# Peptides against a protein of PDB entry 2KNC, part 10

Target 1, 74 residues: chain A of PDB entry 2KNC
Amino acid sequence: KGPDILVVLLSVMGAILLIGLAALLIWKLLITIHDRKEFAKFEEERARAKWDTANNPLYKEATSTFTNITYRGT

## One batch from the design tools (peptide; made by RFdiffusion4, then SolubleMPNN)

Design b1_p10_3_s1 (from b1_p10_3, 6 letters changed)
Fold by OpenDDE base, seed 5:
Structure b1_p10_3_s1 (fold): chain B 74 residues (1-74), chain A 10 residues (1-10)
Amino acid sequence: as target 1 above (74 residues)
Amino acid sequence: LQEILERALS
């Protein structure tokens, strides 16, 4: 009973393809987890910056009021 | 896989 070389080649090729696909899925998963952690950190820093601004007595509003005395509203 | 291995070793 000689080995079916075709079956061996196809099985090895199939195994390599499955391992490659698994590696790509793991890689995508790791990137997705990393990106979510980075985004969560960014949103936390943004929330903290807003909180710190609200409680900072040195904060000055970026907007100023200008009264145009020549403006006549119709 | 076992059958392929057995055939390859016979």
Scores: peptide ipSAE 0.045, ipTM 0.656, DockQ to the pose 0.060
Fold by OpenDDE base, seed 2:
Structure b1_p10_3_s1 (fold): chain B 74 residues (1-74), chain A 10 residues (1-10)
Amino acid sequence: as target 1 above (74 residues)
Amino acid sequence: LQEILERALS
């Protein structure tokens, strides 16, 4: 007896759906890994820039604190 | 991410 045509069709459809789902999961995984690596590089570069700034004797903070002795808060 | 940052800084 030959295979049931409905079983064959459903198995092929199921296989296509599983392949599609697997491809989407792999794609999402690859993007997630890529984004995490890129973010880690960005944070590393930011940390290096902070370190370089701290060791630069010419660096002066952009923020300044002033005490206004005439100011009385309401 | 880099492209988004470049767009935000342009």
Scores: peptide ipSAE 0.029, ipTM 0.517, DockQ to the pose 0.016
Fold by OpenDDE base, seed 3:
Structure b1_p10_3_s1 (fold): chain B 74 residues (1-74), chain A 10 residues (1-10)
Amino acid sequence: as target 1 above (74 residues)
Amino acid sequence: LQEILERALS
């Protein structure tokens, strides 16, 4: 019985699709790991910058609490 | 899968 050409074609197509899907999953995984590492580094740098800013006696917070004197809370 | 492979290779 000769090879079932349809089964061979479908298996090749399936293999190509699986390879493509695997490549996309690997790519997404690598990006996700990279992004998490970069984000962790960014948050560390931001935390350090905030600490350095807090230690600067000349630092004035850009955010000020404005009390709306006209608000009566009714 | 083995049955598919056996059918494809027979």
Scores: peptide ipSAE 0.039, ipTM 0.636, DockQ to the pose 0.094
Fold by OpenDDE base, seed 4:
Structure b1_p10_3_s1 (fold): chain B 74 residues (1-74), chain A 10 residues (1-10)
Amino acid sequence: as target 1 above (74 residues)
Amino acid sequence: LQEILERALS
């Protein structure tokens, strides 16, 4: 009559381990979701910056091309 | 990520 003391001890130990593991998994999941949201925001801001640059009439491309008219490809 | 990127590009 009554619960086996060994079963009780093992169940408590198992519960503590499962709670600890669950807490770590939840923590990792929250960090992963946070990082993905921040990355998505960064990519959106980068995309907007490219669009804004393309639409800015004051933007001058950093690269210039020069055609050497004296070059003979002989 | 911005702090990591700044540190990587410095």
Scores: peptide ipSAE 0.030, ipTM 0.505, DockQ to the pose 0.016

Design b1_p10_3_s2 (from b1_p10_3, 8 letters changed)
Fold by OpenDDE base, seed 2:
Structure b1_p10_3_s2 (fold): chain B 74 residues (1-74), chain A 10 residues (1-10)
Amino acid sequence: as target 1 above (74 residues)
Amino acid sequence: LEELIAKALA
């Protein structure tokens, strides 16, 4: 009995597909981890910028509160 | 793997 050429071809095709899928999953995982780390760094830098602004004596609030004494609340 | 090789050689 010669080797079943069809079984060999299908097994090779299946192996290539599985390797390709595994490579894509690993690539996606690495990108996801990278993006999460970069986002965490960005949020840390943003938090530092907010803290620095709060401690800056030259910073003035853009929001002002006004009391309307004429409002009757009805 | 050995079973696969055995099947391929049979």
Scores: peptide ipSAE 0.028, ipTM 0.593, DockQ to the pose 0.075
Fold by OpenDDE base, seed 3:
Structure b1_p10_3_s2 (fold): chain B 74 residues (1-74), chain A 10 residues (1-10)
Amino acid sequence: as target 1 above (74 residues)
Amino acid sequence: LEELIAKALA
């Protein structure tokens, strides 16, 4: 029995589709892992920047607390 | 694997 040309064609088409889908999934996975690592680094850098600001003796808070002594609740 | 190849070549 010779090779079924239809089976060969469908198998090749299926293989190409599966390889393409697998490549996209691998690519998506790699990007997702990369993005999570980059986000973790970003949060670490942000935490360090906040720490450095807190240790700067010249830093003044942008927000000041004001007590309204004229306000009486009753 | 050889059996699969043999079936594919038959």
Scores: peptide ipSAE 0.018, ipTM 0.498, DockQ to the pose 0.079
Fold by OpenDDE base, seed 5:
Structure b1_p10_3_s2 (fold): chain B 74 residues (1-74), chain A 10 residues (1-10)
Amino acid sequence: as target 1 above (74 residues)
Amino acid sequence: LEELIAKALA
């Protein structure tokens, strides 16, 4: 006999679902890798900017430290 | 797989 029509239909449906799921997983994987690489670059640039700020003669810290000679801690 | 193919050809 010829192929069972029901088996053919179910196999095609299953194949479409698997292809769709695989495409979504690949897409998610690519985005995740891209985002991690971009974030790593961002953190490197941020670290560099912090070092540059420390050497900038126009930068003045807003925080002043004073020693309180009367403070005992506990 | 061969059994599946044999069933499909029967």
Scores: peptide ipSAE 0.020, ipTM 0.516, DockQ to the pose 0.067
Fold by OpenDDE base, seed 1:
Structure b1_p10_3_s2 (fold): chain B 74 residues (1-74), chain A 10 residues (1-10)
Amino acid sequence: as target 1 above (74 residues)
Amino acid sequence: LEELIAKALA
């Protein structure tokens, strides 16, 4: 009983497709994990930068309040 | 795997 040539061809095609799909899934998984780690580091650095700014004695609020004493509310 | 090979060689 020689192997059915059609079964062999279909099995090879299926194997190639499965390997390709597996490679794509692994690649996407690795990128997703990498991006999550990078984003977590970015948020940590952002939190640190905010902390450093809050404790910087040279920091001045950018918001200034002006009261226009001449405005008569028309 | 051995079973698959055995089936392929039968």
Scores: peptide ipSAE 0.024, ipTM 0.545, DockQ to the pose 0.075

Design b1_p10_3_s3 (from b1_p10_3, 7 letters changed)
Fold by OpenDDE base, seed 2:
Structure b1_p10_3_s3 (fold): chain B 74 residues (1-74), chain A 10 residues (1-10)
Amino acid sequence: as target 1 above (74 residues)
Amino acid sequence: LQEILEKALK
């Protein structure tokens, strides 16, 4: 009994589709991991830039809080 | 992300 040619063709087509789907899933996974690492790096660089600004003696805060010692709010 | 930010800042 020779191999059923239809079963062989369908198995090859199914294998190609599964390989294609697996490749897309691997690709999506790699991109997602890359994007998460790049985002974490970006947030770290923003955090560093904020710390560097806080340590810069030339940085003047745009908001100044004045304690008015003469204002007794009743 | 950097390439998108650089394109948005131009």
Scores: peptide ipSAE 0.033, ipTM 0.523, DockQ to the pose 0.017
Fold by OpenDDE base, seed 3:
Structure b1_p10_3_s3 (fold): chain B 74 residues (1-74), chain A 10 residues (1-10)
Amino acid sequence: as target 1 above (74 residues)
Amino acid sequence: LQEILEKALK
């Protein structure tokens, strides 16, 4: 009896699905690692910019907190 | 799985 054509077809379909799932997982993993590295670099650059800002006595924060003197919080 | 392999090898 030759290999059951149905078992061969199901095994090939299963292999294709597993390869597709593995490729998606690898792709998602690579993107997630890339994005974490880029985000870590961005946070490092932002931290460095904040340190440079703190070392510049002429830096005027663009964010002025306006205390609304008319806001009586009831 | 083994039973499927044994049927595929007969």
Scores: peptide ipSAE 0.025, ipTM 0.560, DockQ to the pose 0.083
Fold by OpenDDE base, seed 1:
Structure b1_p10_3_s3 (fold): chain B 74 residues (1-74), chain A 10 residues (1-10)
Amino acid sequence: as target 1 above (74 residues)
Amino acid sequence: LQEILEKALK
């Protein structure tokens, strides 16, 4: 029964390593999904704030476009 | 990310 004990020990060690690796991959996946969802919300809120600024009747553009009638650029 | 941003702005 010596070979069987070594096979059992190696299989248990392999199973622990695979479970540990699987747990780390699941953890990383959950964090990555969480962070992407939070980032998507932040970019959506930032986009909304930019659009709301465009709809604010008190917002005056700091830049005015002047057509220089005397500019004869060749 | 918001907690990191809040800590960076404070």
Scores: peptide ipSAE 0.033, ipTM 0.523, DockQ to the pose 0.017
Fold by OpenDDE base, seed 4:
Parts: C-alpha cells; sequence; structure tokens
Structure b1_p10_3_s3 (fold): chain B 74 residues (1-74), chain A 10 residues (1-10)
C-alpha cells in the first residue's frame, strides 16, 4: 500500500510552512545581530569621541561659569 | 543607525 496521498500532501505543506518560518526567523536573527553589532560600534565610536574630546587641548566647554565677585549673599 | 538618526533629525 503506497503512502496515503493525504499524509504526503499534508507533510509537504507542513514542510513548506516550516521552511518559510525558519527562513523568516533566520532573516530576523541576522538583522538583529547586524543591528547589535552596528549599535556596539556606534557606542564604541561615541566613547572614543568623548575620550578624544577630553584629551583635545583645543576643546572649550560651551558652558562658561562666571563667578559674580560682587554677589554678597546676605 | 546613522541614516535612521539623520532621517529622524530632519
Amino acid sequence: as target 1 above (74 residues)
Amino acid sequence: LQEILEKALK
């Protein structure tokens, strides 16, 4: 007795659905890994830029603090 | 990410 035609059809449909789902999961995983690597690179570049700015003798803080020498707090 | 940030700042 050959394999039941219904079992063969359902197994092929199930296999196609599983392959499609697996492909979508792999694709999403690859994108997520790519985005995490790019984010890690961005945070590293931002950390380096802060260190480079702190060590740059030409960097002037945008905030100027003026001490009012005439202010007598009563 | 940079291209998305540039689009969000315009």
Scores: peptide ipSAE 0.034, ipTM 0.520, DockQ to the pose 0.016

Design b1_p10_3_s4 (from b1_p10_3, 7 letters changed)
Fold by OpenDDE base, seed 1:
Structure b1_p10_3_s4 (fold): chain B 74 residues (1-74), chain A 10 residues (1-10)
Amino acid sequence: as target 1 above (74 residues)
Amino acid sequence: LLELLEEALR
């Protein structure tokens, strides 16, 4: 049964390729979900650190306004 | 797939 052997070989090859592709898609999906959760945690920690800095009475803004008394705008 | 494998081994 020559046609049946070719169909089996093609079906096995197709199944291996589909399983490999499915495994790669699942792997990529798991990484993407993990990275989004880690990034969300990082942004929350960064937001907390910004709030802690804003509430620290020792925090001086690095921006000093220098008023040049010699500047007479013409 | 399994049925195709059984049909090819008969």
Scores: peptide ipSAE 0.042, ipTM 0.684, DockQ to the pose 0.069
Fold by OpenDDE base, seed 5:
Structure b1_p10_3_s4 (fold): chain B 74 residues (1-74), chain A 10 residues (1-10)
Amino acid sequence: as target 1 above (74 residues)
Amino acid sequence: LLELLEEALR
C-alpha cells in the first residue's frame, strides 16, 4: 500500500505539471501568433500610408529646400 | 489514473 500511494501522488503531480506546461506553451504560442499578425498588419498599414501619401494631391512636402547662395562647395 | 486511485483506496 505504501508504494502505490507514492505512485498515485507522483502521477497526479506529473499530470498537473504536464497540463500546466502545455497550457503555458499554448498561451505563449497564441500570444506569439497574435503579436506577429498585429506587427505584420502595422507594417502593411505603414506601407499603404506611404503609398497613399505619394498619390495624394493634398500631400504637402515636409522638406523645404533652402539654396544657400553663399555655399561655394570647393 | 482513476484505476490507480481505486486500487490504492482498496
Scores: peptide ipSAE 0.039, ipTM 0.671, DockQ to the pose 0.055
Fold by OpenDDE base, seed 4:
Structure b1_p10_3_s4 (fold): chain B 74 residues (1-74), chain A 10 residues (1-10)
Amino acid sequence: as target 1 above (74 residues)
Amino acid sequence: LLELLEEALR
C-alpha cells in the first residue's frame, strides 16, 4: 500500500499548526516574563524614590493641616 | 506524529 497521501498531508498541516501555536505561546511567555521583570524594576525604583524623598530635607508635604483653635467641641 | 508518519510510509 503506497503512503496514504491524505494522512501525510493532514500530519504536515497539523505539525505546522502546532509549531505556529508553540511559537506564539513561547513569544507570549517571553513578553510576559519581560514585562514582569520591567514592572518589578519600576516598583523597586519607585520604592527607592519614596525613601529618597522622605530623607530629602527640601521635601515639603503639599498638604497643610489647619487646626481651628476656635472649634470648641461640645 | 512520528509513528503515524512511519505507519503512513509502510
Scores: peptide ipSAE 0.038, ipTM 0.673, DockQ to the pose 0.096
Fold by OpenDDE base, seed 3:
Structure b1_p10_3_s4 (fold): chain B 74 residues (1-74), chain A 10 residues (1-10)
Amino acid sequence: as target 1 above (74 residues)
Amino acid sequence: LLELLEEALR
């Protein structure tokens, strides 16, 4: 029996689809790992900036706790 | 895949 041209065509098409899907999965994995590392770095830089701000004696917290002296808790 | 291709070409 000569080569089943339909099986050959479906196998080639399936191989191309699997390669494309594998490439997309690898790409998504690489982006996800990159984004997690970048986010971890961003949170570390934010934690350092907060620490540096807390160590600045000229830093006046923008959050003024206004005690509402008119609030008689009933 | 190559074996399936070879079996299909046989």
Scores: peptide ipSAE 0.038, ipTM 0.672, DockQ to the pose 0.101

Design b1_p10_4_s1 (from b1_p10_4, 5 letters changed)
Fold by OpenDDE base, seed 3:
Structure b1_p10_4_s1 (fold): chain B 74 residues (1-74), chain A 10 residues (1-10)
Amino acid sequence: as target 1 above (74 residues)
Amino acid sequence: LLPLLAVLLA
């Protein structure tokens, strides 16, 4: 039986579709891995920036504890 | 490649 031209055509179409889908899945996977690494780096940089701000001796705590010396609780 | 060869031999 000669190769059923329909089977060959469907096989080629199926192969093209599978390659296209595989390429899209690989691309999406690479983007997702990249985005997760970038997000983790941003959270680490934000954590470090918060630590540097907490250790900045130029930050006078905006909370001045006024010990009200005049509050004698009578 | 192998499935294409299988289709060519069928």
Scores: peptide ipSAE 0.048, ipTM 0.696, DockQ to the pose 0.077
Fold by OpenDDE base, seed 4:
Structure b1_p10_4_s1 (fold): chain B 74 residues (1-74), chain A 10 residues (1-10)
Amino acid sequence: as target 1 above (74 residues)
Amino acid sequence: LLPLLAVLLA
């Protein structure tokens, strides 16, 4: 009984499809992990930049609250 | 490659 030529063809096709699918899954997984790490780092840096702006004594908020001591609201 | 070679020799 020679190897069933149909079994050989189906096994080769199945192997090519599985390798292609595995490569796509690995690629998608690597990108997804990379993008999540980069986005998390970007949001952390953006959060730190907001904290540094709030704690920077050189950052005069454009809105100075002057307590007008002469304003006795009637 | 090894399983493909094994199927070709069986």
Scores: peptide ipSAE 0.050, ipTM 0.703, DockQ to the pose 0.074
Fold by OpenDDE base, seed 5:
Structure b1_p10_4_s1 (fold): chain B 74 residues (1-74), chain A 10 residues (1-10)
Amino acid sequence: as target 1 above (74 residues)
Amino acid sequence: LLPLLAVLLA
């Protein structure tokens, strides 16, 4: 008896939906891995930029310490 | 593919 045409149609539709869903899951996984790697790199570069700013000879701290010679700590 | 082939041969 030939395959039930309805079973064949439903199996093809189900296969297309499963392939589409699998492709979307793979795509989402790749993006999520990419974004996490890019964010980790950005935080590392930001950490390095703070170290470079601290050692920049052109950076003048806005705060100057004045020793008040008249301050007698009582 | 295998289940589709099994349905075609039944």
Scores: peptide ipSAE 0.049, ipTM 0.694, DockQ to the pose 0.069
Fold by OpenDDE base, seed 1:
Structure b1_p10_4_s1 (fold): chain B 74 residues (1-74), chain A 10 residues (1-10)
Amino acid sequence: as target 1 above (74 residues)
Amino acid sequence: LLPLLAVLLA
């Protein structure tokens, strides 16, 4: 029985769709893994920068405590 | 290629 032309056409269309879908899934997976690794490095660098800022002798606390000397708590 | 070859041989 010669290959049914319909079966050949449907198999070719299905193969193209599956290859396209597989390529998109691989591409998305690679990007997602790349972005997670880059974000993890960025958070490590940010953590180091925060530690360096905490040890900076020029760091002044943004919190100023004002004692209101006129406040007599009754 | 493999599924196309399988359809050609069926």
Scores: peptide ipSAE 0.052, ipTM 0.709, DockQ to the pose 0.078

Design b1_p10_4_s2 (from b1_p10_4, 4 letters changed)
Fold by OpenDDE base, seed 2:
Structure b1_p10_4_s2 (fold): chain B 74 residues (1-74), chain A 10 residues (1-10)
Amino acid sequence: as target 1 above (74 residues)
Amino acid sequence: LLPLLAVALA
C-alpha cells in the first residue's frame, strides 16, 4: 500500500506545529533569562547609586529645622 | 523524519 497521503500531510503539519511551538518556547525562555539578568543588573546599579548618594557631600537632608520665635513655652 | 520513515515503510 502506498503511503497514505492524508497521514503524511497530517504528520508534516503536526511536525511543523511542534517545531514552531518548541522554537517559541526556547525563544521565550532565552528572553526571560536575559530580562531577569538585565533587571538584576539595573537593581544592583540602583542600589550602588543610593549608597553613593548617602556619601555625596552635595546631598542635603530633606528635613529643615525651623526655630519658632513665637513659641512662648508655658 | 523517523515517524515519516516508519509510516512510509508501513
Scores: peptide ipSAE 0.058, ipTM 0.711, DockQ to the pose 0.063
Fold by OpenDDE base, seed 4:
Structure b1_p10_4_s2 (fold): chain B 74 residues (1-74), chain A 10 residues (1-10)
Amino acid sequence: as target 1 above (74 residues)
Amino acid sequence: LLPLLAVALA
């Protein structure tokens, strides 16, 4: 029995759709892995910058606490 | 797998 032409056409269409979907999933996976690696590097650089700031004797805290000694809380 | 099995039996 020769191959059913309709089955061959539907199988080729299904294969093209599956290849297209697989390519999109691979592309999304590659981007997701890239973005996670870039974000991890950014957080590492940000962590290093915080350590360098903590060790800088010229760094002044942005927050100054002023205690008003004359405020009696009345 | 099921549609491929159906084609092989037809």
Scores: peptide ipSAE 0.038, ipTM 0.644, DockQ to the pose 0.072
Fold by OpenDDE base, seed 5:
Structure b1_p10_4_s2 (fold): chain B 74 residues (1-74), chain A 10 residues (1-10)
Amino acid sequence: as target 1 above (74 residues)
Amino acid sequence: LLPLLAVALA
């Protein structure tokens, strides 16, 4: 019996849909991994900048605490 | 591929 044209058409359509779905899943996975790596790098750089500021001998704290020796708490 | 091969043999 010759190939059932309906079975051929449905198999081709199903194959295209599966390939398209697989490509979208791979693409989404790659983007998600990329974005997480970039975000992790950004948070690491932000953490380093905080540590470098704390260890910078030129860093002057914007806040000066004065102990008022005349303040006797009520 | 397998279903296409099965269809070619029917």
Scores: peptide ipSAE 0.056, ipTM 0.705, DockQ to the pose 0.064
Fold by OpenDDE base, seed 3:
Structure b1_p10_4_s2 (fold): chain B 74 residues (1-74), chain A 10 residues (1-10)
Amino acid sequence: as target 1 above (74 residues)
Amino acid sequence: LLPLLAVALA
């Protein structure tokens, strides 16, 4: 019995759809891995920038602790 | 190739 032309057509269409879907999933996976690596690098650079700010001799802390020597706590 | 072979045997 010759190959059922409908089965062949549906199998080819299904294969094309599966290949397309697989390519999109691989692409999305690669982007997701790339974005996670870039985000990790960005968080590391932000962490380093905080350390550099803490070591900046020109950095004045925005918070001044004033010890009120006249506060007797009564 | 394998699914095409399965279709050819069917």
Scores: peptide ipSAE 0.051, ipTM 0.697, DockQ to the pose 0.084

Design b1_p10_4_s3 (from b1_p10_4, 6 letters changed)
Fold by OpenDDE base, seed 2:
Structure b1_p10_4_s3 (fold): chain B 74 residues (1-74), chain A 10 residues (1-10)
Amino acid sequence: as target 1 above (74 residues)
Amino acid sequence: LLPLQAILEA
């Protein structure tokens, strides 16, 4: 019995498609994990920078709240 | 290799 050429071709095509899909899923998973780790590091560094700024006696708040004395909230 | 051989011998 010679191998059914159609079965062989379809099996090879199916295997290539499955490998390609698996590779894309693995790639997306790796990127997503990487990005989450980098974002977590960024948020940690940002939190540290905020604490350092709060303890800096030379830090002047960029936002000055001026109470508009003429603003009668009607 | 075995499953590929089984497909080719069938």
Scores: peptide ipSAE 0.053, ipTM 0.674, DockQ to the pose 0.063
Fold by OpenDDE base, seed 1:
Structure b1_p10_4_s3 (fold): chain B 74 residues (1-74), chain A 10 residues (1-10)
Amino acid sequence: as target 1 above (74 residues)
Amino acid sequence: LLPLQAILEA
């Protein structure tokens, strides 16, 4: 019984599709893991930069409260 | 190799 050429062709096509899908899933998984690690580093660096800014003796609050001495609250 | 042989013999 020769292999049914149709079954062989369909199995090869199915295998190629499954390999392609598996490669896309692996690629997406690798990107997602990479992006999560990069985002975690970015949040750590941002947290560190916030601490460095809070400890920077040169940091003047940009909000100057002007008390208007002439404001008589009615 | 075994599954490929089973497909070829079927």
Scores: peptide ipSAE 0.048, ipTM 0.660, DockQ to the pose 0.062
Fold by OpenDDE base, seed 5:
Structure b1_p10_4_s3 (fold): chain B 74 residues (1-74), chain A 10 residues (1-10)
Amino acid sequence: as target 1 above (74 residues)
Amino acid sequence: LLPLQAILEA
């Protein structure tokens, strides 16, 4: 009763495929977690930069609001 | 280990 060489071969091939698939899934998971953290950090930095721009004494809004006292809202 | 032993004994 020797081991069936075909069963051994298919088991080794299946194990290699499963290890490869597991490695790809782990890699994808790590990238997905990294990208979500980096995106969250980017949105936080963007929010902070908007506040800093509003408080920048060198920034002047290009738009001025004029109240037209002669406008009758008809 | 049990399933590997079953494959080796078959």
Scores: peptide ipSAE 0.050, ipTM 0.669, DockQ to the pose 0.062
Fold by OpenDDE base, seed 3:
Structure b1_p10_4_s3 (fold): chain B 74 residues (1-74), chain A 10 residues (1-10)
Amino acid sequence: as target 1 above (74 residues)
Amino acid sequence: LLPLQAILEA
């Protein structure tokens, strides 16, 4: 029986679709891994920047504890 | 390559 031309055609089409889908999945996976690493780096840099801001004596929260003495309920 | 050859011979 000669190769069923229909089976060959469908197999080639299926292979192309699977390769395309695999490439998209690999691409999405690489981006997702990259984005997670970048996000972790940004959170670390943000944590460091928050520590540096907390050590900046200019950003002493003037938590003026306004003891609102005026709200003594009678 | 063997499975691809088996598909080509079927």
Scores: peptide ipSAE 0.045, ipTM 0.655, DockQ to the pose 0.074

Design b1_p10_4_s4 (from b1_p10_4, 5 letters changed)
Fold by OpenDDE base, seed 4:
Structure b1_p10_4_s4 (fold): chain B 74 residues (1-74), chain A 10 residues (1-10)
Amino acid sequence: as target 1 above (74 residues)
Amino acid sequence: LLPLLAILSA
């Protein structure tokens, strides 16, 4: 009995679909991991830039707290 | 390849 042509065709179609699905899942996983790493790096760089701005001696806070030596709170 | 060869040998 030669191989059932229907079984061969269905097995080939199933294998192609499984390989295609596996490739899409791997691709999506790689992109998702890459994007999360890039986003984490970008947020770290933004955090550092904010800290560097806060520590910049040229940056003067718009709000200065002065202790008024003459203010004895009544 | 191995499962394909098994199907062709059957």
Scores: peptide ipSAE 0.063, ipTM 0.716, DockQ to the pose 0.073
Fold by OpenDDE base, seed 5:
Structure b1_p10_4_s4 (fold): chain B 74 residues (1-74), chain A 10 residues (1-10)
Amino acid sequence: as target 1 above (74 residues)
Amino acid sequence: LLPLLAILSA
């Protein structure tokens, strides 16, 4: 019996759909890994820049704490 | 390849 033409067509369509889905999943995975690595690098550079600023003698804290000696917190 | 061989052998 020759191959059932309907079975062949459905199998080819199914294979194309699975390959397309697999390609999209691989693409999404690669982007997600890339973006997470880049984001981690940017957060490290930002943390370093903040640390360097904290040790800079030109950095003045925006917050001035005055202890009010007359304020007894009731 | 295996499913293709199964379809051709059927």
Scores: peptide ipSAE 0.064, ipTM 0.717, DockQ to the pose 0.076
Fold by OpenDDE base, seed 3:
Structure b1_p10_4_s4 (fold): chain B 74 residues (1-74), chain A 10 residues (1-10)
Amino acid sequence: as target 1 above (74 residues)
Amino acid sequence: LLPLLAILSA
């Protein structure tokens, strides 16, 4: 029996679709991993920037505790 | 290649 032309065509079409889908899934996976790493790095850099601001010797806390010496708690 | 050969041998 000669190769069923319909089976050959459907198998080739199916293979192309599966390869295309696999490539898209791999691409999406790579992007997702990349984005997660970049986001983690960004949050780490943002955390470090907050620590650096806390250690900035020019940073004067906006909150000054004024002890009202005239407040006799009577 | 192997699945393609199986289709051609059927």
Scores: peptide ipSAE 0.063, ipTM 0.714, DockQ to the pose 0.071
Fold by OpenDDE base, seed 1:
Structure b1_p10_4_s4 (fold): chain B 74 residues (1-74), chain A 10 residues (1-10)
Amino acid sequence: as target 1 above (74 residues)
Amino acid sequence: LLPLLAILSA
């Protein structure tokens, strides 16, 4: 029995779809791992920058609390 | 290539 032309066509189509899907999944996985590593480095650098800012003797808190002594809450 | 050979051999 020669290979059923339909079976050959469906198998080729299925193989192309599976290879395409596998390539997309691998690509997405690689990007996701890369982005997570880059984000982790960015958060580490941000944490370090926050520590450096906290230890900066020139750092003044932007928040000044003014108590209005004249405001009698009548 | 292997699945194509399997189909041609059946």
Scores: peptide ipSAE 0.066, ipTM 0.723, DockQ to the pose 0.073

